# Ledger of designs, part 10: peptides against a protein of PDB entry 6FBK

Target 1, 90 residues: chain A of PDB entry 6FBK
Amino acid sequence: EDTGVRVELAEEDHGRKSTIALRLWVEDPKKLKGKPKDNGAIEFTFDLEKETPDEVAQEMIESGFFHESDVKIVAKSIRDRVALIQWRRE

## One batch from the design tools (peptide; made by RFdiffusion4, then SolubleMPNN)

Design b2_p19_3_s4
Fold by OpenDDE base, seed 1:
Structure b2_p19_3_s4 (fold): chain B 90 residues (1-90), chain A 19 residues (1-19)
Amino acid sequence: as target 1 above (90 residues)
Amino acid sequence: KVKVKREFKRLSVEEAKKL
């Protein structure tokens, strides 16, 4: 499913660390809360063993990047990328 | 539990295109 939110690796994944750097960007500017000057991407770390996409998405909203109504869209985008990364590590 | 705020870094479009 196309969420309109893109999540990519912000670093090369050698499959060794449990923590990875991710970048998230949105195609629809209406999904962004406020009017950020620089809206190319949001970079953050994700612990593949300890964290969940839903938790991180909620934290992103609480930080003011998105509206509460978009939490599931953001979470899904993170989840899909994380799943792909985990798949490639197998 | 005590929760530390996660760090989120806003990037420019140009920087976002680079690894």
Scores: peptide ipSAE 0.682, ipTM 0.889, DockQ to the pose 0.581
Fold by OpenDDE base, seed 3:
Structure b2_p19_3_s4 (fold): chain B 90 residues (1-90), chain A 19 residues (1-19)
Amino acid sequence: as target 1 above (90 residues)
Amino acid sequence: KVKVKREFKRLSVEEAKKL
């Protein structure tokens, strides 16, 4: 599914640590709240063992990056990337 | 639960292209 939001690793994953750096970018600028000067990506850390995509997405909305209505789209994008990372680690 | 403010760093397009 194309969410219009892309999440990628911001570092090489050697499968050794639970915390990873991710970068999220939005294909459709209308999905972004406000008018940010720098719109290349949003970088953040994610703990593969302790955190969930939904919680992190909610925190991103609360921080003002996205509209409330897009929280599930953001969460799905994070989830899809996290699932792929975990799959590669198996 | 106790929450700590999560850090989100906005990158430029050029910065985002760098690993």
Scores: peptide ipSAE 0.685, ipTM 0.891, DockQ to the pose 0.580
Fold by OpenDDE base, seed 4:
Structure b2_p19_3_s4 (fold): chain B 90 residues (1-90), chain A 19 residues (1-19)
Amino acid sequence: as target 1 above (90 residues)
Amino acid sequence: KVKVKREFKRLSVEEAKKL
């Protein structure tokens, strides 16, 4: 599924630490709450061992970046990238 | 659950291109 939301590493992953820096950007500007002018990416950290994509996505919505109806789309995008990172580490 | 507010940094397009 193409969510229109992209999540990528904001740093090189050496596979040594559980915390990673991620950047999320949106192709569809309608998904951005408030229609910010500077919408290149949203940078945040993610703990591969302790955190879940759903919880982090919810926190992002609560911070006002997205509409509440898009929480699952954001969560899926984070999940997909996290799964890929974990796959590459194995 | 009481927790620290997560930091989310809004980047410009130019900043987002930098790794």
Scores: peptide ipSAE 0.684, ipTM 0.890, DockQ to the pose 0.588
Fold by OpenDDE base, seed 2:
Formats: sequence, structure tokens, C-alpha cells
Structure b2_p19_3_s4 (fold): chain B 90 residues (1-90), chain A 19 residues (1-19)
Amino acid sequence: as target 1 above (90 residues)
Amino acid sequence: KVKVKREFKRLSVEEAKKL
């Protein structure tokens, strides 16, 4: 599924730690709330063992980056990347 | 349980291109 939201690693993953740095960027400017000057990516940490994409997405919405209607899209994008990272670690 | 505010850092396009 093309969510229009991309999530990538913000650091090299050696598969050693549960906390990783991620960067999220949006292909569709309409998904960004307001008109931020810096819209290259949103960087954040994610704990692969303790956190969930839905939880982090909700916090991102509450921080004002996206509209509430896009929370599931954001969560999906994070989930897909996290799943891929976990798959590569196996 | 205390909820800690999550930090989200907005990057410029230039910064985002750098790992």
C-alpha cells in the first residue's frame, strides 16, 4: 500500500539495540498540517520492543505534524518500516 | 506511569538526505 508517507532508518542498523532512529517524510504536502519551513523529514526514536506504531503516530498527531484523519496512515507507514527492519534482523 | 513527551525533530531537506 502506498500511503504517501515514507519511513526510513536515520542510522545504520546493526541489529544490536531495540531503540532505533527513524525519519518520516511525506510525499503529499496536504498531509502536513500547516506549512512548515522545514519539511524534509521528521526524525524520532522508536523502541522496537516497547513501542507501537499506533502509539507513536498518535503522539505525532498530538504534536501537530498531521491531521487526526491521517493517524492510521502514519501508523501504517511506521509499521511497515518497523516490520521490514525486524525482518532483516532475523 | 509518567508519560514523557516524545521528541520529534523536523529536519530540512538537506539534513534529511544525510544519514
Scores: peptide ipSAE 0.684, ipTM 0.889, DockQ to the pose 0.539

## One batch from the design tools (peptide; made by RFdiffusion4, then SolubleMPNN)

Design b2_p20_5_s1
Fold by OpenDDE base, seed 3:
Structure b2_p20_5_s1 (fold): chain B 90 residues (1-90), chain A 20 residues (1-20)
Amino acid sequence: as target 1 above (90 residues)
Amino acid sequence: KKKRVFKVLSMEELEKLRAL
């Protein structure tokens, strides 16, 4: 499913750290229920071992980047990218 | 709980990065 939200590595992943830098931005705002802040992208560190996409997405909501109704779609976008990164590390 | 750090990029900054 196309969430309309893009998540990419903000740095090259050499598979050496448990943390990765991610970059998230909206490509298709029509896919979201609310209107996100008009920002280019959001960069953040994600701990592959200790954190979950849902928790990070919730923190983005609390920070005001997205409407609460879009927490799941944002979480899914992060989850899909994280899963791909983890698979490539195997 | 710890407050997460988010770095916000402008559209211009994003475009420059995506062009690389």
Scores: peptide ipSAE 0.644, ipTM 0.889, DockQ to the pose 0.751
Fold by OpenDDE base, seed 5:
Structure b2_p20_5_s1 (fold): chain B 90 residues (1-90), chain A 20 residues (1-20)
Amino acid sequence: as target 1 above (90 residues)
Amino acid sequence: KKKRVFKVLSMEELEKLRAL
């Protein structure tokens, strides 16, 4: 499903460490219930072993990047990318 | 709770990165 939120690797993944750098941006704001901040992209590290997409999404909301009503769609966007990365590592 | 670090990029900076 197209969440309207794009998540990509901000670095090459060699599958050597549990942490990865991700880049997230809004591609289709119409898919969001709230209005996101006028940012180009948000980059952050994600620990594949210790963290969850839901936790990171919630932290983004707390930082004011997205409306709280969009936490699930943001989390899904991160989850989908993380799942793909993990699949490629196998 | 540890505050997560988020690096914010401008639209221009994002476009430059995507163009690579």
Scores: peptide ipSAE 0.636, ipTM 0.885, DockQ to the pose 0.736
Fold by OpenDDE base, seed 1:
Structure b2_p20_5_s1 (fold): chain B 90 residues (1-90), chain A 20 residues (1-20)
Amino acid sequence: as target 1 above (90 residues)
Amino acid sequence: KKKRVFKVLSMEELEKLRAL
């Protein structure tokens, strides 16, 4: 499902550590219920073993990047990318 | 609760990175 939110690796993943650098940005704001903060992209580290997409998405809302009504769509975007990364590591 | 660090890039910076 196209969330309108894109998440990519901000660095090459060699599968050596549990933490990865991710880059997230909005490609189609019409798919979001609220109006996101006007940014190019958001970069952050994600611990594949200790953190969840839902928690990170919630933290983005708390930081003011997205409206609370869009937490699930943001979380899904992160989840989908993380799942793909984990799949490639196996 | 530790505050997560978010690095914000401008649209220009993003476009430069995407062009690579």
Scores: peptide ipSAE 0.645, ipTM 0.890, DockQ to the pose 0.764
Fold by OpenDDE base, seed 4:
Structure b2_p20_5_s1 (fold): chain B 90 residues (1-90), chain A 20 residues (1-20)
Amino acid sequence: as target 1 above (90 residues)
Amino acid sequence: KKKRVFKVLSMEELEKLRAL
């Protein structure tokens, strides 16, 4: 499902460490309930072993990047990318 | 709770990176 939020690797992933650098940005604002801040992209590290998409999405909301009503759609976008990365590592 | 670090890129910077 297209969430309107894109998440990509911000670095090459050779599958050697549990942490990855991700880059997230909004491609289709109309798919979000709230109006996100006018940012190009948000980069952050994600620990594949210790962290969850939901908690990271929540932290983005707390930081003011997205409206609280969009936490699930943001989390889904992260989850989908993380799942793909993990699949490619196997 | 530790504050997560978020690096904010401008749209211009994003476009440059995506072009690589």
Scores: peptide ipSAE 0.643, ipTM 0.888, DockQ to the pose 0.800

Design b2_p20_7_s1
Fold by OpenDDE base, seed 5:
Structure b2_p20_7_s1 (fold): chain B 90 residues (1-90), chain A 20 residues (1-20)
Amino acid sequence: as target 1 above (90 residues)
Amino acid sequence: SMPEKVIKLDLKALREKKKA
């Protein structure tokens, strides 16, 4: 499913560490219920062992980057990218 | 397709600040 939110690696992944740098941005704003705080790409570190997409998405909402009604769509975009990265590591 | 503008978000720092 196309969430309208894109997540990509901010660095090359050699599969050696549990933390990865990611960049998240809005690709299709009409798929969101609210308007994002900024049009730039959000760069953040994600711990593959300790963090969950839902928790990180909630924190982004609390920081004001997205509307609370879009937490699930943001979480899904992170989850999909993380799953792909983990699959490539195997 | 990635925006030129990059916003660095330190979630770890935010969590520590919230717990304090």
Scores: peptide ipSAE 0.654, ipTM 0.901, DockQ to the pose 0.913
Fold by OpenDDE base, seed 2:
Structure b2_p20_7_s1 (fold): chain B 90 residues (1-90), chain A 20 residues (1-20)
Amino acid sequence: as target 1 above (90 residues)
Amino acid sequence: SMPEKVIKLDLKALREKKKA
């Protein structure tokens, strides 16, 4: 599913460390229930071993980047990208 | 394409602030 939210690596992944730098931004705001506060790309570190997409998405909402109604969309976007990264590491 | 504007979000720092 195209969530309208895109997540990409902010760095090259050599598969050596458990943390990765990601950038998240809205490509299609019409797919969100709320309106994001900013149109920039959010760069953040994601720990593949310790963090979950749901927790990170919730933290982004608490920080004011997205409406609470879009937590699952944001989480899914992160999850899908993280899964791809993990699969490519194998 | 990726927006020109990049916002650095330090989630670790936010968590520490919330914990305190």
Scores: peptide ipSAE 0.655, ipTM 0.902, DockQ to the pose 0.948
Fold by OpenDDE base, seed 3:
Structure b2_p20_7_s1 (fold): chain B 90 residues (1-90), chain A 20 residues (1-20)
Amino acid sequence: as target 1 above (90 residues)
Amino acid sequence: SMPEKVIKLDLKALREKKKA
């Protein structure tokens, strides 16, 4: 359940837009199989209607931020945060 | 706690390059 990867809103969510700004960073590197490229927070836009956590995670891997073996853990961290945001919108 | 350093990632731009 705790992936070691933290995802938070980079802005206030008023439930008006289909896109949200998120920030993702490694909180516990021991839970990752590979070593992350950077220790900074990755800020990105996520479209709640068009994008999936798995696709976004894969794109981050391709960008070199994480090892390919950690795609699922990154995807899960995004998915969990997105789900929470959607629940709050109801 | 959130890191001080923020890396801005433009995923849309990356996707456009991939499709081209």
Scores: peptide ipSAE 0.654, ipTM 0.902, DockQ to the pose 0.936
Fold by OpenDDE base, seed 4:
Structure b2_p20_7_s1 (fold): chain B 90 residues (1-90), chain A 20 residues (1-20)
Amino acid sequence: as target 1 above (90 residues)
Amino acid sequence: SMPEKVIKLDLKALREKKKA
């Protein structure tokens, strides 16, 4: 499913550490129910062992970057990218 | 393509503020 939200690595992943730097931005705003509060890319650290996409997405909502109705679509975008990164490490 | 503007979000700091 195309969420309209894109998540990419902000750094090269050597597969050595549990934390990774990611960048998240809206590619297709029509896929969102609400309007994004910013048009920039959000750079954040994600701990592959301790954090979950749902919790991180919720924190982004609380920070005011997205409408509360879009928490699941943001979480899915993070989850999909994290899964790909983990699969590449195997 | 990725926007030129980058916003650095410190989630750890936000969590600590939430607990305080």
Scores: peptide ipSAE 0.654, ipTM 0.902, DockQ to the pose 0.951

## One batch from the design tools (peptide; made by RFdiffusion4, then SolubleMPNN)

Design b2_p21_1_s3
Fold by OpenDDE base, seed 2:
Structure b2_p21_1_s3 (fold): chain B 90 residues (1-90), chain A 21 residues (1-21)
Amino acid sequence: as target 1 above (90 residues)
Amino acid sequence: SPPPVLYRGVRVDGKRVFTKV
């Protein structure tokens, strides 16, 4: 499903370390219930072993990037990208 | 292409901190 939120690798993944750099931005704001804080990209580290998409999404909400009503679609966007990365590593 | 990076988030002392680039 197209969440309107894009998440991509911010660096090349060699499949060696558990921490990766991701880049997240809103591609289609119409798919969000709230209005995003800004229009640029958010680059962030993500530990594949210690962190979860839901927790990171919640942290973004707390920082004011998204409305609380959009936490699940943000989390889903992160989860889907992380899953692809993990699948490619195997 | 992705838009310019405006914020960067990293773990600092167990807390995620977002800073404006």
Scores: peptide ipSAE 0.791, ipTM 0.957, DockQ to the pose 0.798
Fold by OpenDDE base, seed 5:
Structure b2_p21_1_s3 (fold): chain B 90 residues (1-90), chain A 21 residues (1-21)
Amino acid sequence: as target 1 above (90 residues)
Amino acid sequence: SPPPVLYRGVRVDGKRVFTKV
């Protein structure tokens, strides 16, 4: 499913660390209910063992990047990428 | 291609902090 939010690795993943660097940006703002804060990418670390997409998405909302009504769509975008990364690590 | 990175978020003392590049 196309959430309108893109999440990609910001670095090569060698499958050794539990923490990875991700890059998130809005590709299709029409998919969001709110208006994104800025037109750029957010680079952030994500601990595959300790963090969850929902919590990270909420942190982004609290920082003003997205409207609270879009927390789940942002979380889904992160979740889908994280799942793909974890599958590739197998 | 991805747009320029405007913000970076890292964990600082258990709290995620976003700073503008």
Scores: peptide ipSAE 0.792, ipTM 0.956, DockQ to the pose 0.824
Fold by OpenDDE base, seed 4:
Structure b2_p21_1_s3 (fold): chain B 90 residues (1-90), chain A 21 residues (1-21)
Amino acid sequence: as target 1 above (90 residues)
Amino acid sequence: SPPPVLYRGVRVDGKRVFTKV
């Protein structure tokens, strides 16, 4: 499903580090219930072994980037990208 | 293409901290 939120690698992944850099931004704001904080990208680290998309999404909500009603759509966007990265590593 | 990076987030003392670039 197209969430309207894009998540991409901010660096090349050589499959060696457990922590990667990601970039997240809103591509289609109409798919969100709330209005995002800004119209730019968020670059963030993600530990593939220790962190979850849901907790990172929640942290973004708490920081005011998204409305709480959009936590799951943000989490899904992160999850989908992380899954692709992990599948490529296998 | 992706828009400019406005914020960076990293874990500091177990908490994620976002700072504006």
Scores: peptide ipSAE 0.791, ipTM 0.957, DockQ to the pose 0.845
Fold by OpenDDE base, seed 1:
Structure b2_p21_1_s3 (fold): chain B 90 residues (1-90), chain A 21 residues (1-21)
Amino acid sequence: as target 1 above (90 residues)
Amino acid sequence: SPPPVLYRGVRVDGKRVFTKV
C-alpha cells in the first residue's frame, strides 16, 4: 500500500545497533486526511527493540506534524520500513 | 531524493522531543 509517506534509513545499517536513525517525509499529501506541518523531512532515532511505530506516530501527532486522523497511515509507513530493516538483518 | 531535514527527534527523559534544525 502506498501511504504517501516515505520512510528511509538516515544512516547505513550494519545490523549492530538496536537503535537506528530514520528519515520521514510526505511524498503525496493527497493521501493524508489532514495537512502536514511542513514540507521537509523529519529525522529521528528508533529503538528496534523497545519502540513501536504506533507510539512514534502518536508522538509526531502530539508534536503537531500530522493530524490525529492520520496516525495509522504514518504508523504504517514507519512499520513497513522497520519490518524491511529487520528482515534484512536476519 | 529526500527533502532537506527540518526537524530532528530524539528521546529525552523518556519522551520524544523534536527540534528544528
Scores: peptide ipSAE 0.791, ipTM 0.957, DockQ to the pose 0.846

Design b2_p21_2_s2
Fold by OpenDDE base, seed 1:
Structure b2_p21_2_s2 (fold): chain B 90 residues (1-90), chain A 21 residues (1-21)
Amino acid sequence: as target 1 above (90 residues)
Amino acid sequence: LRLLSERVVRGKTFRVYERPP
């Protein structure tokens, strides 16, 4: 599914750290009610062992990046990228 | 990349960087 939200690694992943750096941004503004301030790329860390996409998405909403109605789209985008990263680590 | 802003929620930092044109 094309969520219109892109999530990429902000650093090279060597597969040894439990924490990774990610960047997220809205590629297709029609897919979201809200959008990141300045239409920029949001950089943040993600702990593969302790954090969940839903929790991080909620934190982004509280930060004011997105409208509450877009939390699931954001969470899914993070989840999909994280899953891909974890699969590549095998 | 140019840093545009920084926000902290529940101890987690989110930094916004300018996207290339």
Scores: peptide ipSAE 0.795, ipTM 0.950, DockQ to the pose 0.851
Fold by OpenDDE base, seed 5:
Structure b2_p21_2_s2 (fold): chain B 90 residues (1-90), chain A 21 residues (1-21)
Amino acid sequence: as target 1 above (90 residues)
Amino acid sequence: LRLLSERVVRGKTFRVYERPP
């Protein structure tokens, strides 16, 4: 499903660390809540063992990047990318 | 990439970088 939210690795993944760097951005500016300059690539770390997509998405909402109504879309986008990364590590 | 802003929420850092036009 096309969530309109893109998530990609911000670094090369050698499959050795439990923490990865991700970049997230929206294709539809209407999904943004904050300032116009927030329409960039949001970079953050994600601990594959300790963090969850839902919790990180909630932190992004709290940070003012997105509306609360889009938390699940953001979480799903992160989850899908994380799953893909983990599958590639096999 | 040009760093536009940085925010820290509950100990987690989020950095916003400029997208290429």
Scores: peptide ipSAE 0.795, ipTM 0.950, DockQ to the pose 0.850
Fold by OpenDDE base, seed 4:
Structure b2_p21_2_s2 (fold): chain B 90 residues (1-90), chain A 21 residues (1-21)
Amino acid sequence: as target 1 above (90 residues)
Amino acid sequence: LRLLSERVVRGKTFRVYERPP
């Protein structure tokens, strides 16, 4: 599913640590809540053992990046990328 | 990449970098 939200690794993953760096950006600027400068690459860490895509997505909403109505789209985009990363580690 | 902004929510840091053209 094309969510219009891209999530990629912000660093090379050696599969050694539980924390990874991710970079997220929106292809559709209408999904942005804030200022035009928010249409950049949002970089953040993700702990594969402690954090969930839904909770991190909610934190992004609270940070003012996206509308509350888009929380599930953001969460899904993170989840899908994390799943691929975990698959590659196996 | 140029850092545009930084936000912290509940201890988590989010940094926005400028996208290349």
Scores: peptide ipSAE 0.793, ipTM 0.950, DockQ to the pose 0.862
Fold by OpenDDE base, seed 2:
Structure b2_p21_2_s2 (fold): chain B 90 residues (1-90), chain A 21 residues (1-21)
Amino acid sequence: as target 1 above (90 residues)
Amino acid sequence: LRLLSERVVRGKTFRVYERPP
């Protein structure tokens, strides 16, 4: 599913750390229910063992980056990227 | 990349960088 939200590694992943640096941005704003307040690339860390896409997405909403209506889109985008990263680590 | 802004929520830091052209 094309969420219109892109999530990529902000660093090279050597599969050694439980934390990774991610970068998220809106590529297609038409896919969002609301309007993000920022149009840059949001960089943040993600702990593969302790954090969940939903929790981080909620934090981003609370930070004011996106409307609450887009929380699931953001969470899914993070989840899909994280899953891919984890699969590549195997 | 140019840092545009930074926010901290529940101890988590989010940095917004300018997108490359």
Scores: peptide ipSAE 0.788, ipTM 0.949, DockQ to the pose 0.854

Design b2_p21_2_s4
Fold by OpenDDE base, seed 1:
Formats: structure tokens, C-alpha cells, sequence
Structure b2_p21_2_s4 (fold): chain B 90 residues (1-90), chain A 21 residues (1-21)
């Protein structure tokens, strides 16, 4: 599903750590109410065993990156990428 | 990408890079 938000690995994943580095950017600002102004990409670590996409998305909202109404879109974008990464590790 | 700023919330750090021209 195209959420207008892209999430990729910010580093090569060798499947050795429970944490990964992710990079998120908004490609279609028309799909999101929140505009990140001059923010190009947001990079952060994600603990595959301790964190959830929804919780991280909430943290991003609290950080002021997106509107509260876009939390599910952000969470889904992270979830989809994380799921793919976990699939590749299996 | 060029570093713009770092934001920390609840102990988590988000590194922000500026939009390319």
C-alpha cells in the first residue's frame, strides 16, 4: 500500500542485531496533513524485539514531525518496512 | 544528506536531514 511515506534501511542489515537503523521521508505531502517543512529525512533506530511501529509513530508525533491524524499512516509505513526486513531475516 | 538537527523524545533520538535543493 502506498502511504506516501517511504521507510528504508539507513544501514546494511546483516541480521545480527535486534536493532536496525531506519530512514523515513515523505514523498507525497498531499497524502499527509502534516508538512515536515524543510525536513528531508528522519533517521532513527528501531528495536525489533522491544519497539512497535505504533509506539515509534507516536513518538514522532510528539516530536512534532507529523499531525496526530497521520499517526496511523506513519505507523503503517514503518510496520510494512519492518515486516519486510524480518521476512528477509528468516 | 546533510544533517539538520537531532530531536530526542522519551530517550529516542531522531536525526533529521534537510531537504535537498
Amino acid sequence: as target 1 above (90 residues)
Amino acid sequence: LKLLKKVEVKGKTFTVYEKPA
Scores: peptide ipSAE 0.759, ipTM 0.942, DockQ to the pose 0.741
Fold by OpenDDE base, seed 3:
Structure b2_p21_2_s4 (fold): chain B 90 residues (1-90), chain A 21 residues (1-21)
Amino acid sequence: as target 1 above (90 residues)
Amino acid sequence: LKLLKKVEVKGKTFTVYEKPA
């Protein structure tokens, strides 16, 4: 599915830590609040053991990065990437 | 990527990088 949001690893994953660094890119500027022309990527850590895509997405909304209506799209993009990373680790 | 700003919410830090020219 093309959500218009791309999530990638911000660092090489050696499968040794429970936390990973992710980088989020938004291809549709309408999904960004504030100054979408300025923001290129949003980087953050994700704890594979303690955090959930929905909670992190909600925090991003509260931070003012996205509209409330896009929280599920952001969460899905994070979830899909995290799932791939976890499957690759096994 | 060039660092633009850092935003902290509920103890979590989000690092924002400038959009490439």
Scores: peptide ipSAE 0.761, ipTM 0.942, DockQ to the pose 0.767
Fold by OpenDDE base, seed 2:
Structure b2_p21_2_s4 (fold): chain B 90 residues (1-90), chain A 21 residues (1-21)
Amino acid sequence: as target 1 above (90 residues)
Amino acid sequence: LKLLKKVEVKGKTFTVYEKPA
């Protein structure tokens, strides 16, 4: 599914840590608040054992990056990437 | 990528990079 949000690893994953570095890109500028022309990528850590995509997405909304109506789209993009990473670790 | 700003919410840091020209 094309959510207009892309999430990738910001570091090489050797499967040794419970935390990973992720980088989020927004293809649709309408999904960004503030200055979409300046904001290229948002980088953050994700704890595979303690955090959830929904909670992290909500934190990003609280940070002012996205509209509240897009929280589920952001969460899904994070979830899909995290799932892929976890599958590759197995 | 060029660092633009850092935002912290509830102890979590989000690093924002500038869109490439």
Scores: peptide ipSAE 0.761, ipTM 0.942, DockQ to the pose 0.752
Fold by OpenDDE base, seed 5:
Structure b2_p21_2_s4 (fold): chain B 90 residues (1-90), chain A 21 residues (1-21)
Amino acid sequence: as target 1 above (90 residues)
Amino acid sequence: LKLLKKVEVKGKTFTVYEKPA
């Protein structure tokens, strides 16, 4: 599914840490709340043991990156990438 | 990518990079 939000690894994953670095790109400028013409990518760490895509998405909304109505789309994008990473680790 | 800013919310840091020209 094309959510208009792309999430990728910001670092090589060796499967050794519970924390990974992610980079989020927004292909649909309407999904960016603050200066969509300037913002390119958002990088952040994600703890596979302690954090959830929903919680991180909420934090991003609080940061002012996205509209509240897009929180589930952002969460899904993160979830989908995290799932792929976890599958590759197996 | 060019660093634009860093935003911290509840102890979590988000690093924002500028869209390339």
Scores: peptide ipSAE 0.760, ipTM 0.942, DockQ to the pose 0.742

